# Ledger of designs, part 4: peptides against a protein of PDB entry 2N1D

Target 1, 169 residues: chain A of PDB entry 2N1D
Amino acid sequence: EVKVKIPEELKPWLVDDWDLITRQKQLFYLPAKKNVDSILEDYANYKKSRGNTDNKEYAVNEVVAGIKEYFNVMLGTQLLYKFERPQYAEILADHPDAPMSQVYGAPHLLRLFVRIGAMLAYTPLDEKSLALLLNYLHDFLKYLAKNSATLFSASDYEVAPPEYHRKAV

## One batch from the design tools (peptide; made by RFdiffusion4, then SolubleMPNN)

Design b1_p8_6_s2 (from b1_p8_6, 3 letters changed)
Fold by OpenDDE base, seed 4:
Structure b1_p8_6_s2 (fold): chain B 169 residues (1-169), chain A 8 residues (1-8)
Amino acid sequence: as target 1 above (169 residues)
Amino acid sequence: SLEELILS
């Protein structure tokens, strides 16, 4: 398995997110005020604005595209707690043609990096390509940590109504 | 580990 290290700054949020959903029975407000597409776009622009000795713009775009693709593939099957399933079903019904990267936000995007390592283990990448990818993933995670105050907030969650509880549990 | 707890 490929190990993707979550920054220590973001680990408490993963716990809070878990607690909000599973124990407090809250739901992340959807559609997200700032969706995954927007977050990735901001990251790409951030990297481009910083500049480097080497032009890595193409590589950044490829990484962003890859993260988006993995997110859209894995969200429904691997990144949701059981309590979130009815909400996901409603989203699919209301937005059947929309990629989930346009609906979900930072908390679910962060969850991707808990599982993405296992998926990368089955990707036919050579050692050099894999190392480069991992470096970008870790760089992106550090970006999330740097902007965590604006990306992760319990105020983006709301208590699920009684009607939702009946269909979820 | 945290990875085991999250999304378990």
Scores: peptide ipSAE 0.251, ipTM 0.874, DockQ to the pose 0.264
Fold by OpenDDE base, seed 5:
Structure b1_p8_6_s2 (fold): chain B 169 residues (1-169), chain A 8 residues (1-8)
Amino acid sequence: as target 1 above (169 residues)
Amino acid sequence: SLEELILS
């Protein structure tokens, strides 16, 4: 089994995110003020500013591209709570040509790392490549933890209107 | 489900 460890600093947020949506019946405001594309771009620029070699910079770009692809593939089927399904349908209708990485933000991106381990278990990677990938994924998660105060906030959620509740049941 | 995984 491929284990992707979520930083302890971010585990409470996953619970808060779950609570906001499933128990408080709130929705993350979409389109996100800071979408997944922007977060990944900031991370890449952060890594490049740290004096990475050309090869390491290339690796970062590949990791960013991979995370983006996984997110865009998995968002609709793996990363949404039941209560979020009507919102997702509306997003698809309003943004048919936009990848979900341009619509959703940090909370949903973090959810990816709860599920990505199981997906990687079915990916044919040699031991060295897998270890390297996991190192980058954990490095990215550390970046999210470092910037959690600006990336994760309950103020980015809003109470769903009554008509939405009827759609979700 | 995602909820179950997060709470597990």
Scores: peptide ipSAE 0.166, ipTM 0.835, DockQ to the pose 0.680
Fold by OpenDDE base, seed 3:
Structure b1_p8_6_s2 (fold): chain B 169 residues (1-169), chain A 8 residues (1-8)
Amino acid sequence: as target 1 above (169 residues)
Amino acid sequence: SLEELILS
Protein backbone atom coordinates (compact mmCIF):
# COMPACT_ATOMS: atom_id res chain seq x y z
CA GLU B 1 0.00 0.00 0.00
CA VAL B 2 1.07 3.55 -0.75
CA LYS B 3 1.47 5.38 2.53
CA VAL B 4 0.05 8.88 2.86
CA LYS B 5 1.11 10.25 6.22
CA ILE B 6 -1.42 12.37 8.07
CA PRO B 7 0.24 15.27 9.92
CA GLU B 8 0.37 14.75 13.67
CA GLU B 9 -1.57 17.98 14.13
CA LEU B 10 -4.55 16.53 12.26
CA LYS B 11 -4.64 13.04 13.75
CA PRO B 12 -6.47 14.21 16.89
CA TRP B 13 -9.10 15.82 14.67
CA LEU B 14 -9.80 12.54 12.92
CA VAL B 15 -10.48 11.03 16.32
CA ASP B 16 -12.69 13.96 17.34
CA ASP B 17 -14.57 13.72 14.05
CA TRP B 18 -15.14 10.02 14.61
CA ASP B 19 -16.31 10.68 18.16
CA LEU B 20 -18.73 13.44 17.13
CA ILE B 21 -20.39 11.23 14.54
CA THR B 22 -20.27 7.74 15.98
CA ARG B 23 -20.42 8.25 19.73
CA GLN B 24 -22.10 11.63 20.14
CA LYS B 25 -24.50 10.98 17.23
CA GLN B 26 -23.91 14.35 15.61
CA LEU B 27 -23.89 15.24 11.93
CA PHE B 28 -21.72 17.64 10.01
CA TYR B 29 -23.98 20.44 8.80
CA LEU B 30 -24.71 20.11 5.09
CA PRO B 31 -24.29 21.77 2.73
CA ALA B 32 -20.96 22.78 4.20
CA LYS B 33 -20.38 26.44 4.97
CA LYS B 34 -16.99 25.97 3.32
CA ASN B 35 -17.09 23.09 0.86
CA VAL B 36 -14.27 21.01 -0.60
CA ASP B 37 -14.26 23.03 -3.82
CA SER B 38 -13.63 26.20 -1.85
CA ILE B 39 -10.88 24.65 0.24
CA LEU B 40 -9.08 23.40 -2.85
CA GLU B 41 -9.46 26.78 -4.52
CA ASP B 42 -7.95 28.49 -1.49
CA TYR B 43 -5.04 26.07 -1.55
CA ALA B 44 -4.40 26.72 -5.23
CA ASN B 45 -4.47 30.47 -4.67
CA TYR B 46 -2.17 30.08 -1.68
CA LYS B 47 0.39 28.21 -3.77
CA LYS B 48 0.19 30.78 -6.55
CA SER B 49 0.67 33.63 -4.09
CA ARG B 50 4.04 32.21 -3.05
CA GLY B 51 5.38 33.51 -6.34
CA ASN B 52 7.66 30.60 -7.13
CA THR B 53 7.75 28.99 -10.56
CA ASP B 54 7.16 25.28 -10.29
CA ASN B 55 8.38 23.10 -13.14
CA LYS B 56 7.46 19.85 -11.46
CA GLU B 57 5.61 17.17 -13.38
CA TYR B 58 2.43 17.90 -11.45
CA ALA B 59 0.99 21.38 -11.47
CA VAL B 60 -1.04 22.69 -8.55
CA ASN B 61 -4.16 22.77 -10.70
CA GLU B 62 -3.68 19.15 -11.67
CA VAL B 63 -3.29 18.15 -8.04
CA VAL B 64 -6.43 20.05 -7.07
CA ALA B 65 -8.36 18.45 -9.91
CA GLY B 66 -7.13 15.03 -8.88
CA ILE B 67 -8.05 15.45 -5.23
CA LYS B 68 -11.50 16.69 -6.22
CA GLU B 69 -12.06 13.74 -8.53
CA TYR B 70 -10.99 11.18 -5.96
CA PHE B 71 -13.16 12.82 -3.33
CA ASN B 72 -16.23 12.82 -5.54
CA VAL B 73 -15.71 9.17 -6.44
CA MET B 74 -14.90 7.90 -2.97
CA LEU B 75 -17.14 9.95 -0.65
CA GLY B 76 -20.25 7.82 -0.83
CA THR B 77 -18.59 4.42 -0.65
CA GLN B 78 -15.41 4.97 1.38
CA LEU B 79 -15.56 8.10 3.53
CA LEU B 80 -18.82 7.88 5.49
CA TYR B 81 -19.56 6.32 8.84
CA LYS B 82 -22.68 4.21 9.03
CA PHE B 83 -24.48 6.90 11.02
CA GLU B 84 -24.01 9.36 8.14
CA ARG B 85 -25.65 7.20 5.47
CA PRO B 86 -29.21 8.55 5.86
CA GLN B 87 -27.86 12.09 5.56
CA TYR B 88 -26.02 11.13 2.39
CA ALA B 89 -29.19 9.57 0.96
CA GLU B 90 -31.08 12.79 1.62
CA ILE B 91 -28.37 14.81 -0.12
CA LEU B 92 -28.53 12.54 -3.16
CA ALA B 93 -32.31 12.85 -3.31
CA ASP B 94 -32.23 16.65 -3.05
CA HIS B 95 -29.18 17.18 -5.27
CA PRO B 96 -28.79 14.16 -7.55
CA ASP B 97 -26.40 15.81 -10.00
CA ALA B 98 -24.31 17.86 -7.59
CA PRO B 99 -20.72 16.76 -6.99
CA MET B 100 -20.13 15.96 -3.36
CA SER B 101 -17.18 18.37 -3.33
CA GLN B 102 -19.78 21.13 -3.42
CA VAL B 103 -21.71 19.67 -0.49
CA TYR B 104 -19.18 18.31 2.01
CA GLY B 105 -16.36 20.12 3.78
CA ALA B 106 -13.00 19.81 5.49
CA PRO B 107 -13.66 16.86 7.82
CA HIS B 108 -14.73 14.56 5.01
CA LEU B 109 -11.93 15.83 2.80
CA LEU B 110 -9.43 14.88 5.48
CA ARG B 111 -10.95 11.40 5.64
CA LEU B 112 -10.05 10.98 1.97
CA PHE B 113 -6.38 10.88 2.87
CA VAL B 114 -6.95 7.98 5.21
CA ARG B 115 -8.08 5.90 2.23
CA ILE B 116 -6.44 7.41 -0.83
CA GLY B 117 -3.20 5.49 -0.39
CA ALA B 118 -4.88 2.18 -1.11
CA MET B 119 -6.42 3.61 -4.27
CA LEU B 120 -3.11 4.99 -5.50
CA ALA B 121 -1.56 1.56 -5.11
CA TYR B 122 -3.68 0.39 -8.04
CA THR B 123 -2.92 3.43 -10.19
CA PRO B 124 -0.40 2.82 -12.97
CA LEU B 125 2.26 5.36 -12.01
CA ASP B 126 6.00 4.99 -12.23
CA GLU B 127 8.09 5.46 -9.12
CA LYS B 128 9.11 9.02 -9.95
CA SER B 129 5.58 10.16 -10.77
CA LEU B 130 4.21 8.58 -7.63
CA ALA B 131 6.83 10.30 -5.50
CA LEU B 132 5.95 13.67 -7.00
CA LEU B 133 2.25 13.09 -6.41
CA LEU B 134 2.84 12.07 -2.82
CA ASN B 135 4.89 15.21 -2.25
CA TYR B 136 1.97 17.33 -3.42
CA LEU B 137 -0.53 15.40 -1.33
CA HIS B 138 1.62 15.87 1.75
CA ASP B 139 2.01 19.53 0.89
CA PHE B 140 -1.76 19.88 0.78
CA LEU B 141 -2.11 18.09 4.10
CA LYS B 142 0.40 20.48 5.63
CA TYR B 143 -1.76 23.31 4.33
CA LEU B 144 -4.78 21.80 6.06
CA ALA B 145 -2.77 21.51 9.27
CA LYS B 146 -1.67 25.14 9.12
CA ASN B 147 -5.29 26.23 8.67
CA SER B 148 -6.84 23.65 10.97
CA ALA B 149 -8.19 26.23 13.43
CA THR B 150 -10.47 27.67 10.75
CA LEU B 151 -11.20 24.47 8.82
CA PHE B 152 -12.03 22.03 11.61
CA SER B 153 -14.53 22.94 14.32
CA ALA B 154 -16.97 20.97 16.42
CA SER B 155 -19.40 23.88 15.96
CA ASP B 156 -19.94 22.67 12.40
CA TYR B 157 -21.68 19.60 13.81
CA GLU B 158 -25.19 19.32 15.21
CA VAL B 159 -26.96 16.71 17.27
CA ALA B 160 -29.09 14.58 14.98
CA PRO B 161 -32.83 14.84 15.67
CA PRO B 162 -34.84 11.87 16.94
CA GLU B 163 -36.35 11.36 13.49
CA TYR B 164 -32.89 10.81 12.09
CA HIS B 165 -31.99 8.26 14.73
CA ARG B 166 -34.94 6.14 13.67
CA LYS B 167 -33.56 6.06 10.13
CA ALA B 168 -29.93 5.50 11.03
CA VAL B 169 -30.20 2.37 13.17
CA SER A 1 -13.95 0.10 8.32
CA LEU A 2 -13.18 3.79 8.45
CA GLU A 3 -13.41 3.73 12.23
CA GLU A 4 -10.87 0.95 12.50
CA LEU A 5 -8.45 2.75 10.19
CA ILE A 6 -8.61 5.95 12.20
CA LEU A 7 -8.33 4.20 15.55
CA SER A 8 -5.58 1.80 14.49
Scores: peptide ipSAE 0.162, ipTM 0.836, DockQ to the pose 0.698
Fold by OpenDDE base, seed 1:
Structure b1_p8_6_s2 (fold): chain B 169 residues (1-169), chain A 8 residues (1-8)
Amino acid sequence: as target 1 above (169 residues)
Amino acid sequence: SLEELILS
């Protein structure tokens, strides 16, 4: 089994995110004020500013591209609570050709790392490649933890209107 | 579900 460890600093946020959506019946404001594409771009620029070689820069770009691809593939099928399904349907109708990484933000991106381990277990990667990937995934998660004050906020959620409740189960 | 994974 491929295990992606979530930093202890971010585990409480996953619970808060779950509570906001499922128990408080709130929705993350979409389109996100800071979307997944922007977060990944900031991370890449941050890594490039740390005196990396060309090889390290190429590796960061590959990781960013990979995270983006996994997010876009997994968002609709694996990263949403039931209460968020009507919102997702509206997003698809309004933005049929837009990658979800341009619509959703940090909370949903963090959810990816709860599920990505199971996906990687079915991906044919050699031991060396998998270890390298896991190192970068953990590095990115530490970046999210370091910037959590600006990336994760309950103020980015809103109470769903009554008409939305009738559509959600 | 995500809820189960997060709370597990």
Scores: peptide ipSAE 0.178, ipTM 0.843, DockQ to the pose 0.681

Design b1_p8_6_s3 (from b1_p8_6, 4 letters changed)
Fold by OpenDDE base, seed 3:
Structure b1_p8_6_s3 (fold): chain B 169 residues (1-169), chain A 8 residues (1-8)
Amino acid sequence: as target 1 above (169 residues)
Amino acid sequence: SLEDLILS
């Protein structure tokens, strides 16, 4: 497995997110007020505003596109707790052609980086290219950590109604 | 599972 290190500042949030969903039986409000597409766009604009002229093999736009694609592919099968499955089914029924990056937000995006390392291990990348990609992924995670106060909030979750509990067992 | 990864 390719190791993608989660910043220490964000590890407690992963636990809080898990607790909100699995133990407190809450759901992240969907569609997200700030979806994955918007977060990635803000990151791209942030990087461009820093005036970085490095000759890196991966451009910011390529990294953003890659993260978005992986998120959209992995959300339904890799990034949901069991309690969230009925909510996901409802989203698919109401918006069958919408990419999940337009529906979900920061908490689920962060979950991607818990699993993405295993997926990258099977990609046909040489050591140098993989190292560069990992550097960008870690840079993005640092961005999430820097903006964690605005991106991650328990107020974005709601207690699931009784009728949802009957479907989620 | 996702829970196992986060709690490990």
Scores: peptide ipSAE 0.154, ipTM 0.836, DockQ to the pose 0.691
Fold by OpenDDE base, seed 5:
Structure b1_p8_6_s3 (fold): chain B 169 residues (1-169), chain A 8 residues (1-8)
Amino acid sequence: as target 1 above (169 residues)
Amino acid sequence: SLEDLILS
């Protein structure tokens, strides 16, 4: 089994995120003020500024591209709570040509790493390649943890209007 | 579900 370890600093946020959506009936404000594309770009620039070689820079770009692709593929089917489904449908209608990485933000990106391990288990990677990928994923997660104060906030959520509540519940 | 995984 491929295990992607979520940093202890971020585990409470996953619970808070779940609580905001499912129990408090709030929605993350969309489009995100800081979307997944921007977060990944900041990470890539952060890594490049730390003196990576050309080869390592290439690897970072590949990892960023991979995370973006996985997010865009998995968001609609794997990363949403039931209460968020109507919002997602509205997003698809309003932004039919936009990848979800340009709409959603840090909370949903973090949710990816709850599920990505199971997906990687079915990916034909050799042991060395898988270990390298996991190292980069964990490195990215540590980056999210380091910047959690600016990336994760309950103020980015809002109470869903009554009309939404009725069609979601 | 995602909820189940987070709470597991």
Scores: peptide ipSAE 0.162, ipTM 0.837, DockQ to the pose 0.661
Fold by OpenDDE base, seed 2:
Structure b1_p8_6_s3 (fold): chain B 169 residues (1-169), chain A 8 residues (1-8)
Amino acid sequence: as target 1 above (169 residues)
Amino acid sequence: SLEDLILS
């Protein structure tokens, strides 16, 4: 399996996110105030502001595009807890043509990196390409950690209403 | 499951 290391600073958040949803029966507020598309765009712009070469900028854009694509593919099937399923169904009904990267935010994006390693293990990437990709993924994760105070907050969650509990797990 | 991976 391909190892994608989650920064130690973000591991506690994954636990808190899990707790908020599964034990406290809360839901992340959707649509996100800052969605995945926006986060990735900010990252790309951040990299540009650091004075990267054109080649590096191209690579960043490709990585951003890849992360977005993987997120949109995996969100509904692999990145949701059972309690979030009714909410997801409502989102699909209300936003049938919107990619989930425009609806969901940082917490769900971080969940992607819990699973993406296993997916990458079955991609036909050569060792050099995979190493380069992993470097950018880790760089992005460090970016998330650096901006964790603005990206991850329990205040972005709210207690699900009683009617939601009746249709949820 | 996702929970297992996160809590691992």
Scores: peptide ipSAE 0.171, ipTM 0.839, DockQ to the pose 0.752
Fold by OpenDDE base, seed 1:
Structure b1_p8_6_s3 (fold): chain B 169 residues (1-169), chain A 8 residues (1-8)
Amino acid sequence: as target 1 above (169 residues)
Amino acid sequence: SLEDLILS
């Protein structure tokens, strides 16, 4: 299995996110104040500002596009806790044509990297290409860790109302 | 592991 290493700085957040949702019965406020599209765009611009060559910029854009695609495909089926399912259903009803990368934010994006390794294990990439991809994924995770103070906050969550709690797992 | 617990 392909293992994507989560930075130690972000592991506590995964626990806090899990706790907020499953134990404290809170929900991440949607639509996100800073959605996945915006985070990925900021990352790409950050890499560009660091003096990337044209080839490196192209590679970053491809990685960003890939992360976005994986997120949009996997969010609904792989990245939600049971308690979040009613919220997701409401989002689909209210925004049927919106990609989830425009609705959800950093916490759910980070969850992607918990699962993406298993998906990459079945991707027909040669060893060199896979290593390069993994390097970019780890680089992106380091970027998230660097900006964790602004991207991950319990204040972005709110206690679910009683009517929600009654219909949620 | 933590990753196994998260999203389980």
Scores: peptide ipSAE 0.241, ipTM 0.870, DockQ to the pose 0.263

Design b1_p8_7_s1 (from b1_p8_7, 4 letters changed)
Fold by OpenDDE base, seed 4:
Structure b1_p8_7_s1 (fold): chain B 169 residues (1-169), chain A 8 residues (1-8)
Amino acid sequence: as target 1 above (169 residues)
Amino acid sequence: SEVLEGLL
C-alpha cells in the first residue's frame, strides 16, 4: 500500500470532524461555502505565483485534475460516515448533474487523503511518476495545513434537525 | 470510525 502522510497539524482536525458528525450528530453545511474546486484552484494559483516554470505548472494542473477526479469518484462510497448518507442522498437528488467537488468542502477533501493511498496502489504508474505524484500530494497537504484556519472550522457544521436524525438512525 | 481507520 502507498503511504500518504497526513501533516500532524491536520490529524486533530480529522478527529474533530469525526466527533462532530458521529457523536455530536452534526452535518457539514452544504453546499460548501468554499468547495473542493475552489480550494484546488487556489492551490494551483498559489503554486503559479511562486515562480514555477511552465512545466511545473502543467504538472500542478494534472495533479489538481487528478485530486478532483479521485474525490468525485470516492466521496459517495469511501469518504462519508453513516450519519452523512441521508444528506448525500438529498444532495444527489437536488444536484444530479453536479460533481461532488462543487458541493463538498475542505473536511471531506482531507478525508480523501486517508483513503487515497490504497487506491494509488492499484494505479498503473511507474515508480518515477508515482514518486512525483506523492510529492505533489504531500505538497498539497502542506498547503491545506498552512491554510487550516480558514478551511477547517466547527462553525461550518450544524446540528441535524430531528427529522434527519430519525431517518439516519 | 469508517474514515479514520486509515490513520491507525
Scores: peptide ipSAE 0.083, ipTM 0.797, DockQ to the pose 0.308
Fold by OpenDDE base, seed 5:
Structure b1_p8_7_s1 (fold): chain B 169 residues (1-169), chain A 8 residues (1-8)
Amino acid sequence: as target 1 above (169 residues)
Amino acid sequence: SEVLEGLL
């Protein structure tokens, strides 16, 4: 089993995110003020500023690229609650050529790590490669936890209008 | 469509 542990600091946010969407009928403001691409770029720059070697920089870039790829593939099929579907459809119509990593932000990115472990279980990786990947994923999650105050906020959500609520039952 | 209600 591939285990991706969410930092304890971020677990309450997953609950709040779920509550905001499913129970309070709110939507995350899109396009995100801080999108996934920007978050990943900031992480990569953060890692590079810590004196990584060229090889380590390459590894970070590959991990960032991988996370972005997984996010863009999984967002529409595995990371949305039912209430968010009409919003997603509108995003696809308004931004047909934009990857979702340029539209969505930190909350949806965090949701990725709840599901990514199951996908990795079916990915043909040797033990060493998997361990290395998991180390980077956990490192990134620690980065998210460290910057959680600026990345996760209920103020980034708003109550959906009545017309939206009626079509998102 | 693919929708997740039990993400947690």
Scores: peptide ipSAE 0.059, ipTM 0.796, DockQ to the pose 0.208; fails the geometry check
Fold by OpenDDE base, seed 3:
Structure b1_p8_7_s1 (fold): chain B 169 residues (1-169), chain A 8 residues (1-8)
Amino acid sequence: as target 1 above (169 residues)
Amino acid sequence: SEVLEGLL
């Protein structure tokens, strides 16, 4: 397995996210006020503002594109708790052709990095390419940690209504 | 089962 290390600052949030959904029976408000596409765009712009070369900008864009693709592929099958499945079904019914990176936000994006390592293990990358990719993924995670106060908030969740509980059984 | 619960 390819190990993607999540910053210690973000690990407590993963626990809080899990608690909000599974124990408190809350749902992340969808569509997200700040979706995955927007977060990735902000990261790319942040990297560009740091005086990077054209080559480095290109690499950042490729990483952003990759993260977006992995998120859109994995969200429905790998990143949801059981309690969130009815909400996901409703999103698919209302927006069948919308990429999930335009619907979901930071908490679900962070969940991607819990699972992405196992998926990367089956990707045919040489050692050098894999190391480079991992460096960028860790850099992005550091960005999330730096901006965690604005990206991760329990106020973005809401108590699921009684009718939802009946569907989630 | 919960997809991510066992990974926390």
Scores: peptide ipSAE 0.071, ipTM 0.803, DockQ to the pose 0.244
Fold by OpenDDE base, seed 1:
Structure b1_p8_7_s1 (fold): chain B 169 residues (1-169), chain A 8 residues (1-8)
Amino acid sequence: as target 1 above (169 residues)
Amino acid sequence: SEVLEGLL
């Protein structure tokens, strides 16, 4: 399989995220105060501000678009813990036409990179193209790590109400 | 399927 390395700085957050949801029975507040779309936009702008050439800017935009697409496809089926399923169902009912990248935020985006490697293993990309893609994915993850203090916080979660707890698995 | 399982 294709291994996407998660920065060591972010691995503890994945554990905290898991703990908040599955053990403490909390939910990430939705819609996110800073959604996936905005995070990706900030990243693209950050790269642009570093003096990228037109070609590099194009590549970043393509990577951003790809991450967004993968997130929107995978969120509902691959990136949720069982406890989050009722919340997701409510989001779908209330916002049937909204892409999940406009609803969810950094914690769920980070979860994507736990799963994306397995999917990339089946892409028809040549070795050089795959290596380039992986470099950008790792670059983006480094960006998340750099901004982790503002992107990942337990204060963005709240204890699920009793009625939710009763219907959740 | 739990997300953290893929981290291992």
Scores: peptide ipSAE 0.082, ipTM 0.795, DockQ to the pose 0.251

Design b1_p8_7_s2 (from b1_p8_7, 3 letters changed)
Fold by OpenDDE base, seed 3:
Structure b1_p8_7_s2 (fold): chain B 169 residues (1-169), chain A 8 residues (1-8)
Amino acid sequence: as target 1 above (169 residues)
Amino acid sequence: SEVLEGLE
């Protein structure tokens, strides 16, 4: 397994997210006010504003594209709790051709980094390329931690209605 | 990791 370390500042949020969904029976409001696409765009612009070279900007763009692709592939199969399945089905019915990176937001994006390590273990990357990728992933996670006050909030969740509970059983 | 065991 490839180890992707979650910043200590974000680990409590993973617990809060789990609690909101599984124990409090709340749902993240969809479509997200700030979706994954916008978060990745802000990160890329943030890196560019710090005086990076062209090569570094290119690398950031590639990492952003990679994160987006992995998220869109893994969201429906690996990043949802059982209680969120009816909501996901409704999203697919209403937006069948929309990538999930345009629908979901920061909490689900953070969940990706808990699972992405196992996926990277099966990618045909040499040791040097993998180390470089991991450095950028950790850099992005540090960015999320730095902006956690605006990206992760319980106010973005809402209590599921009674009719939803009947579907979620 | 233990918290996210319910992911599916």
Scores: peptide ipSAE 0.203, ipTM 0.837, DockQ to the pose 0.723
Fold by OpenDDE base, seed 2:
Structure b1_p8_7_s2 (fold): chain B 169 residues (1-169), chain A 8 residues (1-8)
Amino acid sequence: as target 1 above (169 residues)
Amino acid sequence: SEVLEGLE
């Protein structure tokens, strides 16, 4: 298995996110005020502002595109708790043609990095390419940690209404 | 990561 290390700064958030959803029966407000697309765009722009070479900029764009693609593929099947399923169904009904990277935000994006390692283990990448990819993934995670105060907040969640509880577990 | 095993 390919190990993607989550920054220690963000590990407590994964627990809080889990607690908010599964124990407190809250839902992340959707559509997100800041969606995955915007987060990735901000990261790319951040990297460009650091004076990176054209080659590095190209690599960043490719990584961003890859993260977005994996997120959109994995969100519905691997990145939701059971309690979030009715909400997801509603999102699909209301936004049938929208990629989930335009709907969901930082908490769900962070969940991706808990699962992506297993997926990458079965991706035919040479050792050098994999190392480069992992470096960028870790760099992105550090970016999330640096901006965690604006990206991760319990105030972005709300208690699910009673009618939601009747159709969710 | 253990708490995230509930993801489905």
Scores: peptide ipSAE 0.190, ipTM 0.833, DockQ to the pose 0.732
Fold by OpenDDE base, seed 4:
Structure b1_p8_7_s2 (fold): chain B 169 residues (1-169), chain A 8 residues (1-8)
Amino acid sequence: as target 1 above (169 residues)
Amino acid sequence: SEVLEGLE
């Protein structure tokens, strides 16, 4: 399958995220202070500020749109731990028309890149297009690593209340 | 990555 390498700087966060949710029984605060849409917008603006050509800007916009679409499709089925399911159900009830990229934030976005490789393996992209896409995905992951101090923090999680625990079991 | 195998 297609391999998407996670930067070494972000691998420990995936473990911390897992620990916060599954062992410490915490939940990421929703709606996110900085949602996926905002993160992707900041990335696009960052790339534009680096003096890229118009053609490169177009490619960045397409990559951003693609990441957003994949996230919105995969969040509910691929990117949640069991403990997060009741929270997700509540979000759907409260925000039925909102894409999840407007609700969730960086931790869940990072989880996407652990699973996206398998999805890309079945896309009708030629080798050249796939290589270009992978380059952008790795570039985006490097961007996340560069801004990890502001995007990934345990303070964005909160202990789930007792009522939530009863709902989750 | 093995940790995320618990995702469902």
Scores: peptide ipSAE 0.170, ipTM 0.831, DockQ to the pose 0.723
Fold by OpenDDE base, seed 1:
Structure b1_p8_7_s2 (fold): chain B 169 residues (1-169), chain A 8 residues (1-8)
Amino acid sequence: as target 1 above (169 residues)
Amino acid sequence: SEVLEGLE
């Protein structure tokens, strides 16, 4: 299996996120104030501002596009706790044509990187290409860690209402 | 990563 290393700075957040949802019975407020699309766009612009060449910029754009695609494919089936399922169903009903990268935010995006390694293990990428991809993924995770104070906050969650508890497990 | 075993 391909190992994607989560920065030590972000590992505590994964625990907090888990606790907020599963133990505190809270939900991340949707639609996110800063969605996945916006986060990825900011990252791309950040890389561009560092003086990227055309080739490096192209590579960043491809990585961003890839992360977005993986997120949109995996969110509904791989990145939700059981308690979040009713919320997801409501989102699908209210926004049937919207990609989930326009609805969800940083916490769910971070969850992607816990699962993406297993999928990358079956990609037909050569060793060099895979190494390059992993480097960019780690670079992006470093970016998330650098901006963690604004991207990850318990204040973005709210206690689920009683009627939600009745339909959630 | 163990805390995420509840993901489904």
Scores: peptide ipSAE 0.133, ipTM 0.824, DockQ to the pose 0.729

Design b1_p8_8_s1 (from b1_p8_8, 5 letters changed)
Fold by OpenDDE base, seed 4:
Structure b1_p8_8_s1 (fold): chain B 169 residues (1-169), chain A 8 residues (1-8)
Amino acid sequence: as target 1 above (169 residues)
Amino acid sequence: DFTLPLES
């Protein structure tokens, strides 16, 4: 397994996210007010605004595209707590042709980085490419930490209604 | 399903 370090600033949020969903029986409001696509776009623009070279910008775009693809592939199978399954089913019914990166937001994106290391272990990347990718992933995570005040908030969750509880438990 | 790995 490839180790992806979560910034210490964001580890408490993962715990809060877990508590909100599993213990408080709340759901992240969907569709997200700021979806994964938007977050990745902001990151790319942020990197480009800092005077990167053309080659650097190309690399950032590739990393963003990769994160988006991994998120869209892994969201439904690996990034949801059991309590969130009925909500996901409703989202699929209401948005059958939309990638989940257009529906979900920062909390679920952060969950990706808890699991992505195991997936990267199966990629045919050479050591140099993998090291470069990991550097970008860590850079992106630091970006999330820097903007955590606007990306992660318990106010983006809401108590699931009784009807939902009957479907989830 | 997702699980949060917590260190003891």
Scores: peptide ipSAE 0.451, ipTM 0.894, DockQ to the pose 0.118
Fold by OpenDDE base, seed 3:
Structure b1_p8_8_s1 (fold): chain B 169 residues (1-169), chain A 8 residues (1-8)
Amino acid sequence: as target 1 above (169 residues)
Amino acid sequence: DFTLPLES
């Protein structure tokens, strides 16, 4: 598969995220106070504020669009722990047509980059295009790391109620 | 389901 390196600063968060959900039986509060759409928008605006050329701005917008699309496609099938399935089912029932990038937030977005490499391996990109894409994905991950204090917090999780435990595994 | 990869 295509290797997407997670910044060392964010690897501990993936472990904390796993612990909160799987061992502490907590759920990320949904809808997210800061959803994936807003995070991607902030990133794009950040890149624009750094004095990019028109071409670079275009590339950033395309990468943002791609990340959003992959997230929306992969969230339900690949980015949820088993304990989160009942919560996801409730979201689908209440908002069947809402893109998940408007519901979920930074922790689930970070999980995307654990799995996206395997998906990219099946895309018909030439070597140069793939390298360029990977550079932008890594750039975005560095942005997440830089803003990790505001994007990743255990306070965004809460203990699942007893009735949730009865239908979760 | 999502699982966190472990490196060895």
Scores: peptide ipSAE 0.452, ipTM 0.892, DockQ to the pose 0.121
Fold by OpenDDE base, seed 2:
Structure b1_p8_8_s1 (fold): chain B 169 residues (1-169), chain A 8 residues (1-8)
Amino acid sequence: as target 1 above (169 residues)
Amino acid sequence: DFTLPLES
């Protein structure tokens, strides 16, 4: 099994995210004020500012593209709690041509890394390529942890209206 | 649907 380690600093957020959605019946505000595309772009720019070589920049861009692709593929099927389904349906209706990386934000992006390991386990990558990928994924997660104060906040959620509750549960 | 794995 491919293990993607979530930084300990971010694990409590996953619990808070779960609590906000499932127990407090709140929804993440969509479209996100800072969407996945923006987060990934900031990461890429951050890496560039660190004085990376051209080859490293290329690798970062490829990793960013890969994360975006995986997110867009997996969001609707694997990264949503049941309570979020009506919201997702509304998003699809209102933004039929928009990739979900332009709609959702950091909390859902973090959920990707809970599931991505299982997906990578069935991806035909050689050991060297997989190790390199994992290094970048962990590097990105460390970036998320470092910027967690601006990326993860309960204030980005709001109580779902009564009419939402009726169709969600 | 998404589920959060329990570590403990």
Scores: peptide ipSAE 0.452, ipTM 0.894, DockQ to the pose 0.122
Fold by OpenDDE base, seed 5:
Structure b1_p8_8_s1 (fold): chain B 169 residues (1-169), chain A 8 residues (1-8)
Amino acid sequence: as target 1 above (169 residues)
Amino acid sequence: DFTLPLES
């Protein structure tokens, strides 16, 4: 199994996210004020500003593209709590041609890294490539942790309306 | 559906 370690700073957020959705019956406000595309773009720009070489910049772009692709593929099938399913259906109806990386935000992006390790385990990669990928994934997670105060907030959630609560139960 | 490993 390929293990992607979540920074200790972000583990409490995963619990808060779980609590907000499953126990408090809240929903993350969609479309996100800051979507996954924007977060990844900010990360890429951050890395580029740190003086990366052309090769390293290329690697960052590839990692960003990969994270985006994995997110868009996995969001609907693996990254949603049961309570979020009606909201997702509404999003699909309202945004039929938009990738989910343009709709969802940091909390759901972080959930990706809880599951991505299992997906990578079935992806044939040589040792060097896998190590490099894992390094970048961990680097990105460190970036999320560094910016967690602005990316993860309970104020981005709201209590689901009564009609939603009834159909989601 | 999504679940946290700590729930196991």
Scores: peptide ipSAE 0.440, ipTM 0.885, DockQ to the pose 0.149

